# Peptides against a protein of PDB entry 3OIQ, part 88

Target 1, 212 residues: chain A of PDB entry 3OIQ
Amino acid sequence: KNRIFVSSSKDFEGYPSKAIVPVQFVALLTSIHLTETKCLLGFSNFERRGDQSQEDQYLIKLKFKDRGSERLARITISLLCQYFDIELPDLDSDSGASPTVILRDIHLERLCFSSCKALYVSKHGNYTLFLEDIKPLDLVSVISTISTKSTNSSKHSSSELISECDLNNSLVDIFNNLIEMNRDEKNRFKFVKLIHYDIELKKFVQDQQKVL

## One batch from the design tools (peptide; made by RFdiffusion4, then SolubleMPNN)

Design b1_p19_5_s1 (from b1_p19_5, 7 letters changed)
Fold by OpenDDE base, seed 2:
Structure b1_p19_5_s1 (fold): chain B 212 residues (1-212), chain A 19 residues (1-19)
Amino acid sequence: as target 1 above (212 residues)
Amino acid sequence: MTSDAEFPDFEPPPFSLSL
């Protein structure tokens, strides 16, 4: 089956009550939940959903069934956190107890853009997204990609260009949602509170704010 | 809302990290 690009996690409300569907989305990493029995990653596009939390709109489950998959999950989390400069407690406990990691609200300190491939699995109307692949995206690369596409609306139909269009539209939508959150005095999100808030991000946000 | 529903009869796929 072809992989479906998902622009909204509301799309899953229209999905079959019993299905297996390969999906792809881009979102910000919002949470990490690693226990002895589970590994979950939360992602969000910060799409407005009434009075519901805008966090964890995509809850991704990693395979965590045996010592090999558990080790791979821990290594994957460590490498993602290293890529995004997220401080983790030492996952190497000499104490034989598997460390528990619970991080929330990651987007308040860092914009961790990620392209995820997942398997949508449903039964009885409930669903789980199982991770197939995660690609962390560099913020400078995200900003450059958005900025260059706004200037080059000319030429070529191919199925690959649809995926690049969908990716870039979702990245723009995320920034627009973050700009709205930044303007809301009740929202905890502020660009100036990001650890990596620099002159480039500041300029990009100021330029996007003039179009909204 | 996303669910973390359990599917005991389902074998989850392997996953990768693409850096």
Scores: peptide ipSAE 0.597, ipTM 0.948, DockQ to the pose 0.804
Fold by OpenDDE base, seed 1:
Structure b1_p19_5_s1 (fold): chain B 212 residues (1-212), chain A 19 residues (1-19)
Amino acid sequence: as target 1 above (212 residues)
Amino acid sequence: MTSDAEFPDFEPPPFSLSL
């Protein structure tokens, strides 16, 4: 199936009012909403949309219809949070009460880069993105990828239909948007407030700031 | 922002985590 790479969540405004379209994007994890009845992940590229919130530009719904899919969703959230060092309450509590998790503004403390494969489903102009696959991306690997590919247009035919250029461009755009947010005194986002703000990230941001 | 619209007649795909 041809999967469409999406660089902006505005692209969905031009999508058919009744369709099923496989899509992929790269974004930062901004929110987790796990209840008894649904599981949602919020993502953002922090694209400027005027006075609209830059949070949760991509709302991704997980299948959550039966005990098997509910358990898989809970395990997936636990493993994602473990990968990003996000503290969660114990989701496996023997108390029979399914724990509710509501995390917001994750990007203010941690840069959780994620490559998402989703199914765009629309009817009557309303749509939902259903998760097909999520790949968390290591921040050191993201920084290294941006830094090295600014110089190497080497044609490696990797048989994944997504241009390695589209991924890199989206990662660069996210960092550029974060740099602009960091420069805005009214914006809550600051690189120095990230829990994992190290010398490597500091140097990378300082070098990117000279190009913008 | 994306919608979280309900599709009762739609079966959502299975999902995976790629670590």
Scores: peptide ipSAE 0.594, ipTM 0.947, DockQ to the pose 0.834
Fold by OpenDDE base, seed 5:
Structure b1_p19_5_s1 (fold): chain B 212 residues (1-212), chain A 19 residues (1-19)
Amino acid sequence: as target 1 above (212 residues)
Amino acid sequence: MTSDAEFPDFEPPPFSLSL
């Protein structure tokens, strides 16, 4: 079955009430919820949804049913946090309790771009997105990709019909949404408050703001 | 609608991290 590229988490409102659909999206990591019983990752494109929170538009569940999957989830979270320079609260509490990690509003401090492959599973109109793959994206690489508008369609295989255009369009849409949030005085998001706010990101944002 | 519905009869896929 072909994987569907998803540009908006609203697309799921039109999906069948009973389905299993492989999907892919690109979004910013907004939350991490790791407990003894579950692991959830929140992502957002910051698409305007009226008065609803723009966070966790894509709630991704990791397989967390056995010690092997639980260990893999914990390792995955640790490696993602290392990749994005996210400080995890000291997991070294000598209490033999499984460390609980609850991080929110990650996008207020770091732009954690991620390409996610997930399985949309629905029953009775309710759904869950199960993680299949996560690829963290480097911000410099994201900025470069948007800026260079790679017209180099490398002819790789008709089975991954995720156009480089769909990825690039979604990355541009995310930045446009962040620029709108940055312009809103009521919005907590500000580019200048990002820990990694540098001259390159500043220049890129200033150049994108001239096109909007 | 919270996208955290339970599917007791569903086996979740394995997941990977691509660095």
Scores: peptide ipSAE 0.596, ipTM 0.949, DockQ to the pose 0.736
Fold by OpenDDE base, seed 3:
Structure b1_p19_5_s1 (fold): chain B 212 residues (1-212), chain A 19 residues (1-19)
Amino acid sequence: as target 1 above (212 residues)
Amino acid sequence: MTSDAEFPDFEPPPFSLSL
């Protein structure tokens, strides 16, 4: 089945009330919700939705039904947090209670770009996105990709039929939305408050701000 | 808005992490 690239989480409002659709998107990680009974990841493109919250536009469920899937979810969260330098509370409590992790507003401290493959599952007009694959993206690689593709269509044949254009357009749209949030004095998001705010990110944001 | 609706008759897919 062809996987659909999703540029906006509003697209799901037009999706069938009873379907199973493989989808893919790129977004920033905004939340982690790990309990004894479920694992959820929140993502956002920070698209303007009027007065609606820009947080958790994509809420992704991980399979969490048995000890094997629970263990895989916990390992996946630990490895994602390690990749993004996100501090987790020590998961090594020798107390046989599986630790609860609730992180929110991750984007206020770290830009955690992620490419997600998911199953859209709907019934009676309600839907859930189930994780199939997550790929964390390096911020330096994201910045370089946006900066270089303004000039050269190098046809590198890799057999993932996601138009390399759809990925780049979504990454540009996310940065444009973050620039608008940074310009808004009422918005909590500020680039200068990111833990990883460096000279490269500063220069990139300053150059993008001149085009907007 | 994204919902977290329950689907008792649905088996969620396996998932992977691609580093």
Scores: peptide ipSAE 0.594, ipTM 0.947, DockQ to the pose 0.819

Design b1_p19_5_s2 (from b1_p19_5, 7 letters changed)
Fold by OpenDDE base, seed 1:
Structure b1_p19_5_s2 (fold): chain B 212 residues (1-212), chain A 19 residues (1-19)
Amino acid sequence: as target 1 above (212 residues)
Amino acid sequence: MTSVADFPDFEPPPFSLSL
């Protein structure tokens, strides 16, 4: 089955009431919810939805049904947090209590760009997204990709089923949404409050702000 | 609102991390 690139989590409102559809999106990691019984990842593109929360627009379930999948989920969360420099409590503690991790509003401190492959599963008009793959994206690489491709619509037929254009457009849209949030005095998001706010990100944001 | 329905009869896929 061909994987569908999803630019908006509103696309799921038009999806079949009973289906299994492989999807992919790019978004910022906004939340981690790890308990004894479940693992959820929240993501957002910060698309404006009126008065609705812009957080957790994509809520992704990990397989968490047996000791093997639970261990894989904990390792995956640990490695993602290591990649993004997110401090976690020790998840491997020999104390037979599985640590509970609840992180929210991750985007207020760190821009954690992620490319996610998931299964959309629906029944009776309700749906769940199940994780198939997560690829964390380096912020410097994201900035470089946006900066270089805004000038070159050169036809590279790379045979990956998701156009490199769809990924880049979604990354641009996320930055544009963050710029709008940064301009809004009522919004908690501010680029200058990011722990990793550097000269490169500052320059990139200043240059993008001139185009909007 | 993102729906997080339970599907007890559905076996979730394996997942991977691509670093």
Scores: peptide ipSAE 0.539, ipTM 0.917, DockQ to the pose 0.783
Fold by OpenDDE base, seed 3:
Structure b1_p19_5_s2 (fold): chain B 212 residues (1-212), chain A 19 residues (1-19)
Amino acid sequence: as target 1 above (212 residues)
Amino acid sequence: MTSVADFPDFEPPPFSLSL
């Protein structure tokens, strides 16, 4: 089955009330919810939704049904947090209780760009997104990709070109949404409050702000 | 929080991390 690239989480409002659809999106990691019984990841592209919260626009469920899948989920969260320099509470509690991790508003401190593959599963008009794959993206690589592709359409295969254009457009849209949030005095998001706010990110934001 | 629907009859896919 062809995987559908999703640019907005609103697209799911038009999806079939009974389906299994492989999807892909790029978004910022906004939340982690790991307990004894479930693992959820929240993502957002910060698309404007009127007065609705812009966090957790994509809520992704991991397989968490047995000791093997629970272990894989915990390892996946640990490695994802290690990649983004997210501090986790010590998972090494000698108490045989699996540690609980609840992180929110991750985007206020770190821009955790992620390319996600998921299964959209619906029944009776309700849906769930189940994780198939997550690829964390390096922020410097994201900035470089947006900055360089405005000038060079070099001929790669037609299937790779579509997926790469969709990815780049979504990355630009995310940055534009973050710039709008940064301009809003009422919005909690500010680029200068990011732990990794450097000269490169500063310059990139300043250059993008001149186009908007 | 958006309520994630439960599908007891659905076997969730395996997942991976791609670094």
Scores: peptide ipSAE 0.539, ipTM 0.915, DockQ to the pose 0.683
Fold by OpenDDE base, seed 4:
Structure b1_p19_5_s2 (fold): chain B 212 residues (1-212), chain A 19 residues (1-19)
Amino acid sequence: as target 1 above (212 residues)
Amino acid sequence: MTSVADFPDFEPPPFSLSL
């Protein structure tokens, strides 16, 4: 099945009012909404959208219909949070209450880059993105991938090259948007407030800021 | 607007985590 790479969640405004389209994007994790009845992940590339919040530009619904899918959702959230060093309340607490997790503004503390595969499903002009796959991306690997764009024309298939170019362009766009947010005095986002702000990220941001 | 529509007649796909 041809999966469409999506660079902007505005692309969905041009999508058919009744469709099922496999899509892929890369974005930062901005929110987690786990309740008794649903699991949602919010993502953003921080594309400017007027005066609207730049968070949750991609709202992804996980299958949450039965005990098996609910368990898989909870495990998936726990493992994602473990990968990104996000503190969660104990989801296995024997307290008989299904743990509710509502995290927002994750990007203010951690850059949680994620490659998402989803199904765009629309009916009557409304749509939902259903998760098919999530791959967390390591920040060092993201920085390396953006920085090394100048030298590895190794002959991979034309389909892999397109996907790699699209991924890499979206990663650059996200960093450019974060740099603009960091420069805005009204924006809460600041690189120096990230828990994982290190010398490598500092250097990378300083080098990218000279090109913008 | 990011829509979170309910599709009662739609079976959501299984999902995976790729580490």
Scores: peptide ipSAE 0.537, ipTM 0.916, DockQ to the pose 0.791
Fold by OpenDDE base, seed 5:
Structure b1_p19_5_s2 (fold): chain B 212 residues (1-212), chain A 19 residues (1-19)
Amino acid sequence: as target 1 above (212 residues)
Amino acid sequence: MTSVADFPDFEPPPFSLSL
């Protein structure tokens, strides 16, 4: 089955009420919800839904049914947080209770770009996205990818029908949405409040702001 | 809180992390 690239979480409103569809998207990690019974990851493209940008536009459920999948989920969260330099609240509670992680608004401190493969599963008009794969993306690599592809349409091989253009367009759209949020005085998001706000990101945002 | 629908009859896929 071909994997569908998804540019908007609104696309799921047009999806069949009973289906299993492999999808892929790129988005910012916005939330982590790890408990004893479930693991959820929230992602957003910050596409405007009415008057407000929403966090958690893509809520991804991890398999969390047995000790093996629970362990894999915990390791996955730890490695994602390590990759993005996200401070986990002390997982070293000496209480033999499985550590609970509830992080929200991650995008206010860190731009955590992620390429996700998921299964869209629907029944009775409701759906869930189940994680198949997550690839964290380095911000410098994202900036470089956007900056270099404005000039080179290099034809590479027609076997993964997710055009390298669709990924880039979605990354550009995310930055454009963040620029709009940064311009809104009522929005909590500000580039200058990111912990990793450096001269490279500053320059990229300033250059992108001139095109918008 | 966004409610994720539960599908008791569905076995969720295995997942991976690609670093």
Scores: peptide ipSAE 0.536, ipTM 0.914, DockQ to the pose 0.628

Design b1_p19_5_s3 (from b1_p19_5, 8 letters changed)
Fold by OpenDDE base, seed 5:
Parts: sequence; structure tokens; C-alpha cells
Structure b1_p19_5_s3 (fold): chain B 212 residues (1-212), chain A 19 residues (1-19)
Amino acid sequence: as target 1 above (212 residues)
Amino acid sequence: MTSVAEFPDFTPPPFSLSL
């Protein structure tokens, strides 16, 4: 079955009420919810959805049913947090309780771009996205990718590649949405409040703001 | 509380991290 690229989490409103569909999207990591019984990752493209929260537009469930999958989930969260330089609240509780991690609003401090492969699973009109793969993306690499492809329409072939165009369009759309949020005085998101706000990101945002 | 739909009859896939 071909994997479907998803540009909007609204696309799922048109999906079958009983299906298993492999999907892929690119989004910002917005939340982490790791407990003793579940692991959820929240992602967003920050598309405007009326008065709905722009956070957790893609809520991804990890397999968390046995000690092996629980361990893999915990390691995955630790490695993602290490990659994005996310401070985890002390996982070293000397209490033999499995550490609980509840992070929200991650995008207010760090832009954590992620390419996710998931299974859309639906029954009776309800759905859940189950993680298959997560690839964290480096912000410098994201910026360079957007900046370089504005010039090179190189035709590469048909049928199994989520078009390198769909990925770039989704990354551009995310930045455009963040620029709109940054311009809104009521929005908590501001580029200048990001911990990693540097000269490169500043220049990129200033150049994108001139095109919008 | 963040809630997702539950599918008791579904076995979730394995997942990976690609660095």
C-alpha cells in the first residue's frame, strides 16, 4: 500500500470510518506525554482551525503494551529530547516509579521539526495515529532546504517518493503559519523567545516575511 | 487529559527512530 503524504490534519475528516492507512507528515513537535501506561507525541503545522487550539493537531500514539515497547518508547523520548536539546524534568527520581514526562508548548521554546510515518486506524468514525517512524530534522537543514529549492525545479521520477515538493511545501506552510502567529500580539509564539534564536534563523524569518 | 480513540482489537505497529 502506498504511503499517503498528509499536508493537513483536516484531511482525516475525509478518511474512511473503518480503515488502516499508512500516512506520512512533517510537523513541529508540540507535546510529549509519557506515563506508566501510555506514550503520546503531539505535533502541529499550526494551521488555523477557527477557535481550536493549534497544538497537537497530530496526536501520535506509540506502541506501549509490554516492557519491550515501553523501554523503546522511553529511549525514543530521551533521544528525541537529546536531539532537540529539550530539558527533561529529572528522570532520575530514585523512586522506582517509571518517570512521567508531560511537556507542552514545546514550540514556544524550540522548533522541533519532525518527519513522521504513522498508521491511521479508524473504527466508527473515530481514529488514532500510531507511530511507525520518527525522524527529527535539523533546523539549519530545514532552512537550507527551503532556501535552495526556491531555485531548482529538478524533475525526479514517479510513484513511491512522497514528492520532495510535498515535504518542502509543508515546511514552507509551517514557517508561514509561525510568521502569522509571530505577527499576532495575542499569540504566545514569538521567534525572539526561542532559546535557539540565532542570526541565521533571524535572517531566514526576515526574508520569508518579505514574501508574505 | 489528552485522550485518543482506543482500538482493543488492534495491535499497534512497532516504531523506530531514524537519526
Scores: peptide ipSAE 0.558, ipTM 0.934, DockQ to the pose 0.560
Fold by OpenDDE base, seed 1:
Structure b1_p19_5_s3 (fold): chain B 212 residues (1-212), chain A 19 residues (1-19)
Amino acid sequence: as target 1 above (212 residues)
Amino acid sequence: MTSVAEFPDFTPPPFSLSL
């Protein structure tokens, strides 16, 4: 089955009331919810949805049904947090209590760009996204990709069915949405409050702000 | 928090991390 690239979580409102559809999107990690019984990841592209919260627009469920999948979920969360420099309590502690992790508003401190592959599963008009793959994206690589492709409308060939254009357009849209949030005095998001706010990100944001 | 729909009859896929 061909995987569908999703630019907006609103696309799911038009999806079949009973389906299994492989999808892919790029978004910022906004939340982690790990308990004894479930693991959820929240993502957002910060698309404006009126008065609705812009957080957790993509709520992704990990398989968490047996000791093997629970261990894999914990390891996946630990490695993802290590990649983004997110401090977690030790999830491998031999204390027979599985640690509960609830992180929210991750985007207020760190821009955690992630490319997600998921299964859209629906029944009776309700749906859940199940994780198939997560790829964390390096912020310097994201900035470099946006900066270089704004100049090259040059045709390069066919090999992955998700156009590099769809990924880049979604990355640009996320930055544009963050710039709008940063300009809004009522919005909690500010680039200068990011722990990793450096000269490169500052310059990139200043250059993008001139185009908007 | 948006309530995630439950599908008891569905076996979720395996998942991976691509670093």
Scores: peptide ipSAE 0.559, ipTM 0.933, DockQ to the pose 0.625
Fold by OpenDDE base, seed 2:
Structure b1_p19_5_s3 (fold): chain B 212 residues (1-212), chain A 19 residues (1-19)
Amino acid sequence: as target 1 above (212 residues)
Amino acid sequence: MTSVAEFPDFTPPPFSLSL
C-alpha cells in the first residue's frame, strides 16, 4: 500500500472508521510520555484549531509490549533526546524502578523537527497512530531547504516519492504558524526564548516575517 | 491527558530511528 503524506492531523477525520493506513508527516516534537506501560510521542504543526491546544496534534504510540520493545523505546527516546540536546533523567539507572519521563511543551525551548512514518489504525471511529520510523531533522538543514526554493529536482528515483514539495510546504507552514504564535502576545512561544536561537535562525525568521 | 484509543487485538509494528 502506498504511504500517504499527511499535511494536517484534520485529514484523519475523513479517514475510514476501520482501517490500517501507512502515513507520513513532518512536525515538531512537543511531548514525550514514557512510563512503565507505554511510550507516546506528541507532535504538532501548530495548525490553528480554534480554541483547542495546538500541542500534540499527532499523538504517536510506540510498540511497548515486551522487554525487547520496551528497551528499544527507551534507547530510541535517549538517542532522539541526544540528537535534539534534550536533557533526560538517567534512563539506564539499575534501580529497579523503570524511569518515567514526562516532557511537555518541548517546542518552547527547542525546535525538534521530525519526519515520522506511522500506521493509522482505526476501529469504531477511534484511531491510534503507531510509530514505524522517526527521522529527526537538523534545523540548519530545514532552514536551508526552505530558503533554497527547490529549483534542483535531483532525480533520486527511488520508490518513496513523498513529493519534496509536500515536505517543503509542511516545513514552511510550521514556520508560518510559529511566526503567528510569536506575534501573539498571549502565546507562550517566542523565538528569542529558544535555547538554540542564533543569528541564522534570527535572520531566517526576520526574512520570513517580511513575506507574511 | 489525551486518551489514545486501545487496540488489544492489534500487534503494533516494529519501529526504527533513522539518524
Scores: peptide ipSAE 0.558, ipTM 0.933, DockQ to the pose 0.595
Fold by OpenDDE base, seed 4:
Structure b1_p19_5_s3 (fold): chain B 212 residues (1-212), chain A 19 residues (1-19)
Amino acid sequence: as target 1 above (212 residues)
Amino acid sequence: MTSVAEFPDFTPPPFSLSL
């Protein structure tokens, strides 16, 4: 089945009111909502959407219907948080209550780039994205990918080239949106407030700012 | 709070983490 690359969550407004469409996007992790009954991940490309919050433009639901899927969701959240160095509130409260995790505004402290595969499922004009796969992306690898693609037109198949161009364009668009947010004095996002703000990210942002 | 649409008749896919 052909997976559709999605550059904007606005694309879903044009999608069929009754469909199951495999999609893929790249975005920043903005929120985690893990409760006893559901697991949601919020992602954003920080596209300007009028006065609406730029957070959670992609809300992804994890399968959370049985003890096996609940356990897998909890493990997946723990491993994502470990990968991104996100402090989870101690899941080890001795009270046998399933730990609730509600994190928001993750992008204010950490740039958690993620490549997501999901099923777009719609009925009656409403939709939900269901997670199929999440790949966390290393920030150094993201920066290198954006910086190096000026030169390597190596002849790989036309289908792989499209997906790779789409990924890069989306990564560039995210950085451009973050640069605009960083320039806005009213915006809470600032690169210098990121916990992982280093010389490499600083240089990359400074070089991208000269092109905008 | 963005309400996520519910599909009671839909079985969500399994999901994976690719590290």
Scores: peptide ipSAE 0.557, ipTM 0.932, DockQ to the pose 0.614

Design b1_p19_5_s4 (from b1_p19_5, 8 letters changed)
Fold by OpenDDE base, seed 1:
Structure b1_p19_5_s4 (fold): chain B 212 residues (1-212), chain A 19 residues (1-19)
Amino acid sequence: as target 1 above (212 residues)
Amino acid sequence: MTSVAEFPDFEPPPFSLSL
């Protein structure tokens, strides 16, 4: 089945009221919600939605139905947090109590770019996104990819290539939205408050701000 | 908190992490 690249979570408003559609998007990780009974990941592109919260625009549910899938979810969260340098409580504690993790507003401290494959599942006009794959993206690689206009989509004919253009456009749109949020005095997001704010990110943001 | 729709009759896919 062809996977659909999604540039906006508003695209789901036009999706069938009863469907199973494989989708993919790129977004920033905004929240982690791990309990005894569920695991959810929140993502956002920070697209303006009027007065609606820009957080958790993509709410992704992980399979969490049996001890095997619960363990896989916990390991996946631990490895994602290790990759992004997010401090978690020890999830493997032999104490038999499954630790609850609730992180919010992750984007205020860290830019956690992620490429997600998911199943859109709908019934009666309601939907849920189920995780199929998550790929964390390195910020230096993201900056380099945007800065080097990769006009060379070499025709690698693999039938699963998201247009390198669609990925790059979505990454640019996210940065543009973050720049707008940074300019808004009422917005909590500020680049200078990111824990990993360095000279490279500073220079990149300053150069992008001249184009907007 | 955005409520996630529940689909009790749906088996969620396996998931992977690509590092």
Scores: peptide ipSAE 0.582, ipTM 0.936, DockQ to the pose 0.618
Fold by OpenDDE base, seed 3:
Structure b1_p19_5_s4 (fold): chain B 212 residues (1-212), chain A 19 residues (1-19)
Amino acid sequence: as target 1 above (212 residues)
Amino acid sequence: MTSVAEFPDFEPPPFSLSL
């Protein structure tokens, strides 16, 4: 089955009330919810939705039904947090209780770009996204990709070009949305409050702000 | 917390992490 690239989480409002659709999107990690019974990841592209919250626009469930899938979810969360330099509360509970992790507003401290593959599953007009794959993206690599592709149409295969154009457009849209949030005095998001705010990110944001 | 729909008759896919 062809995987659909999703540029907006509003696209799901037009999806069938009973379906199983493989989807892909790129977004920022905004929340982690790991308990004894479930694992959820929140993502956002910060698309303007009127007065609605811009957080957790994509809420992704991980398979969490048995000890094997629970262990895989916990390892996946640990490795994602390690990749993004997200501090997890010490998992060293000598109590055989599986640690609970609840992180929110991750985007206020770190830009955690992620390419996600998921299954859209709907019944009776309600849906859930189930994780199939997550790829964390390096911020320097994201910035370089946006900055360099403005100039070189190298002829790669038509199927790779579409997925790569969709990815780049969504990365640009995310940065544009973050620039708008940064300009809004009422918005909590500010680039200068990111833990990893450096001279490269500063320059990139300043150059993008001149085009918007 | 936004309530995510439950699908008791659905087996969730396996998932992977691609580094």
Scores: peptide ipSAE 0.580, ipTM 0.936, DockQ to the pose 0.597
Fold by OpenDDE base, seed 4:
Structure b1_p19_5_s4 (fold): chain B 212 residues (1-212), chain A 19 residues (1-19)
Amino acid sequence: as target 1 above (212 residues)
Amino acid sequence: MTSVAEFPDFEPPPFSLSL
């Protein structure tokens, strides 16, 4: 089944009212919602959508139906948070209460780039994205990927890999959107407030700002 | 609260983490 690369969550407005479509996108992790009954991940590319919050443009539901899938969801959240250096309350705490995690605005402290594979599932014009795979992306690797591909021309390899161009374009678009948010005095997002704001990210942002 | 559409008759896929 051909997986569709999605550059905007607006693309889903044009999708069939009854379908199951394998999709993939790259976005920043913006929220985590883990309860006793569900696990949701919020992602955004920070595309401007009128007066709506730019957070949670992609809401992804994890399978959370049985003890095995619940455990896998909790482990997946712990490992993602460990990878991104996000502090979680102890999810293994013997306190007999299933730990509830509600994190929002993650992008204000950390740029958590993630490549997500999901199933778009629709019925009656409503849809849900169900997680199939999540790959966290290292920020240094993202920066290097954007910086190096200004020079490598054209190899259409017609194999089932989402074009290396689609990934790069989406990563560039995310950074451009973050630069616009950083320039907006009303926007809470500021690069200098990121916990991991270093000389490399600073230089990259300064160089991208000269092209915009 | 962002309401996610519910599909009771749908079996969600297994998911993986790729590090």
Scores: peptide ipSAE 0.583, ipTM 0.936, DockQ to the pose 0.580
Fold by OpenDDE base, seed 5:
Structure b1_p19_5_s4 (fold): chain B 212 residues (1-212), chain A 19 residues (1-19)
Amino acid sequence: as target 1 above (212 residues)
Amino acid sequence: MTSVAEFPDFEPPPFSLSL
């Protein structure tokens, strides 16, 4: 079955009430919820959805059923946090309790771009997204990709026809949504409050703001 | 509390991290 590229989590409202569909999307990491019994990752494109929170538009469940998958989830969270320079609360509580991580509003401090492969699973009109793969994206690489409009169609096989265009369009849409949030005085998101706000990101945002 | 739909009869896929 071909993997479907998803530009909006609203697309799932039109999906079959009983299906298993492989999907892929690009979004910002917004939340991490790791407990003793589950691991969830929240992502968002910050698409406007009326008065609803723009956080966790894509809520991704990790396999968390056995000690092997639990360990893999914990390692995955640690490596993602290390990659994005996310400070984890001290997991070294000497209490032999499995460390609990609950992070929210990650996008207010860091832009954590991620390419996710997931299974959309639905029954009775409800759905869950199960993680298959996560690829963190470097912000400098994202900015460079958008800026260069890389028309280098590397002829990679017709079975992963996520066009470089679909990826680039989604990255542009995310930045446009963040620019709108930054312009809104009521919105908590501000580019200047990002820990990694540098001259490169500043210039890129200023150049994108002139096109919008 | 962040809640997702539960599918008891579904085996979740393995997952990977691509760095």
Scores: peptide ipSAE 0.582, ipTM 0.938, DockQ to the pose 0.560

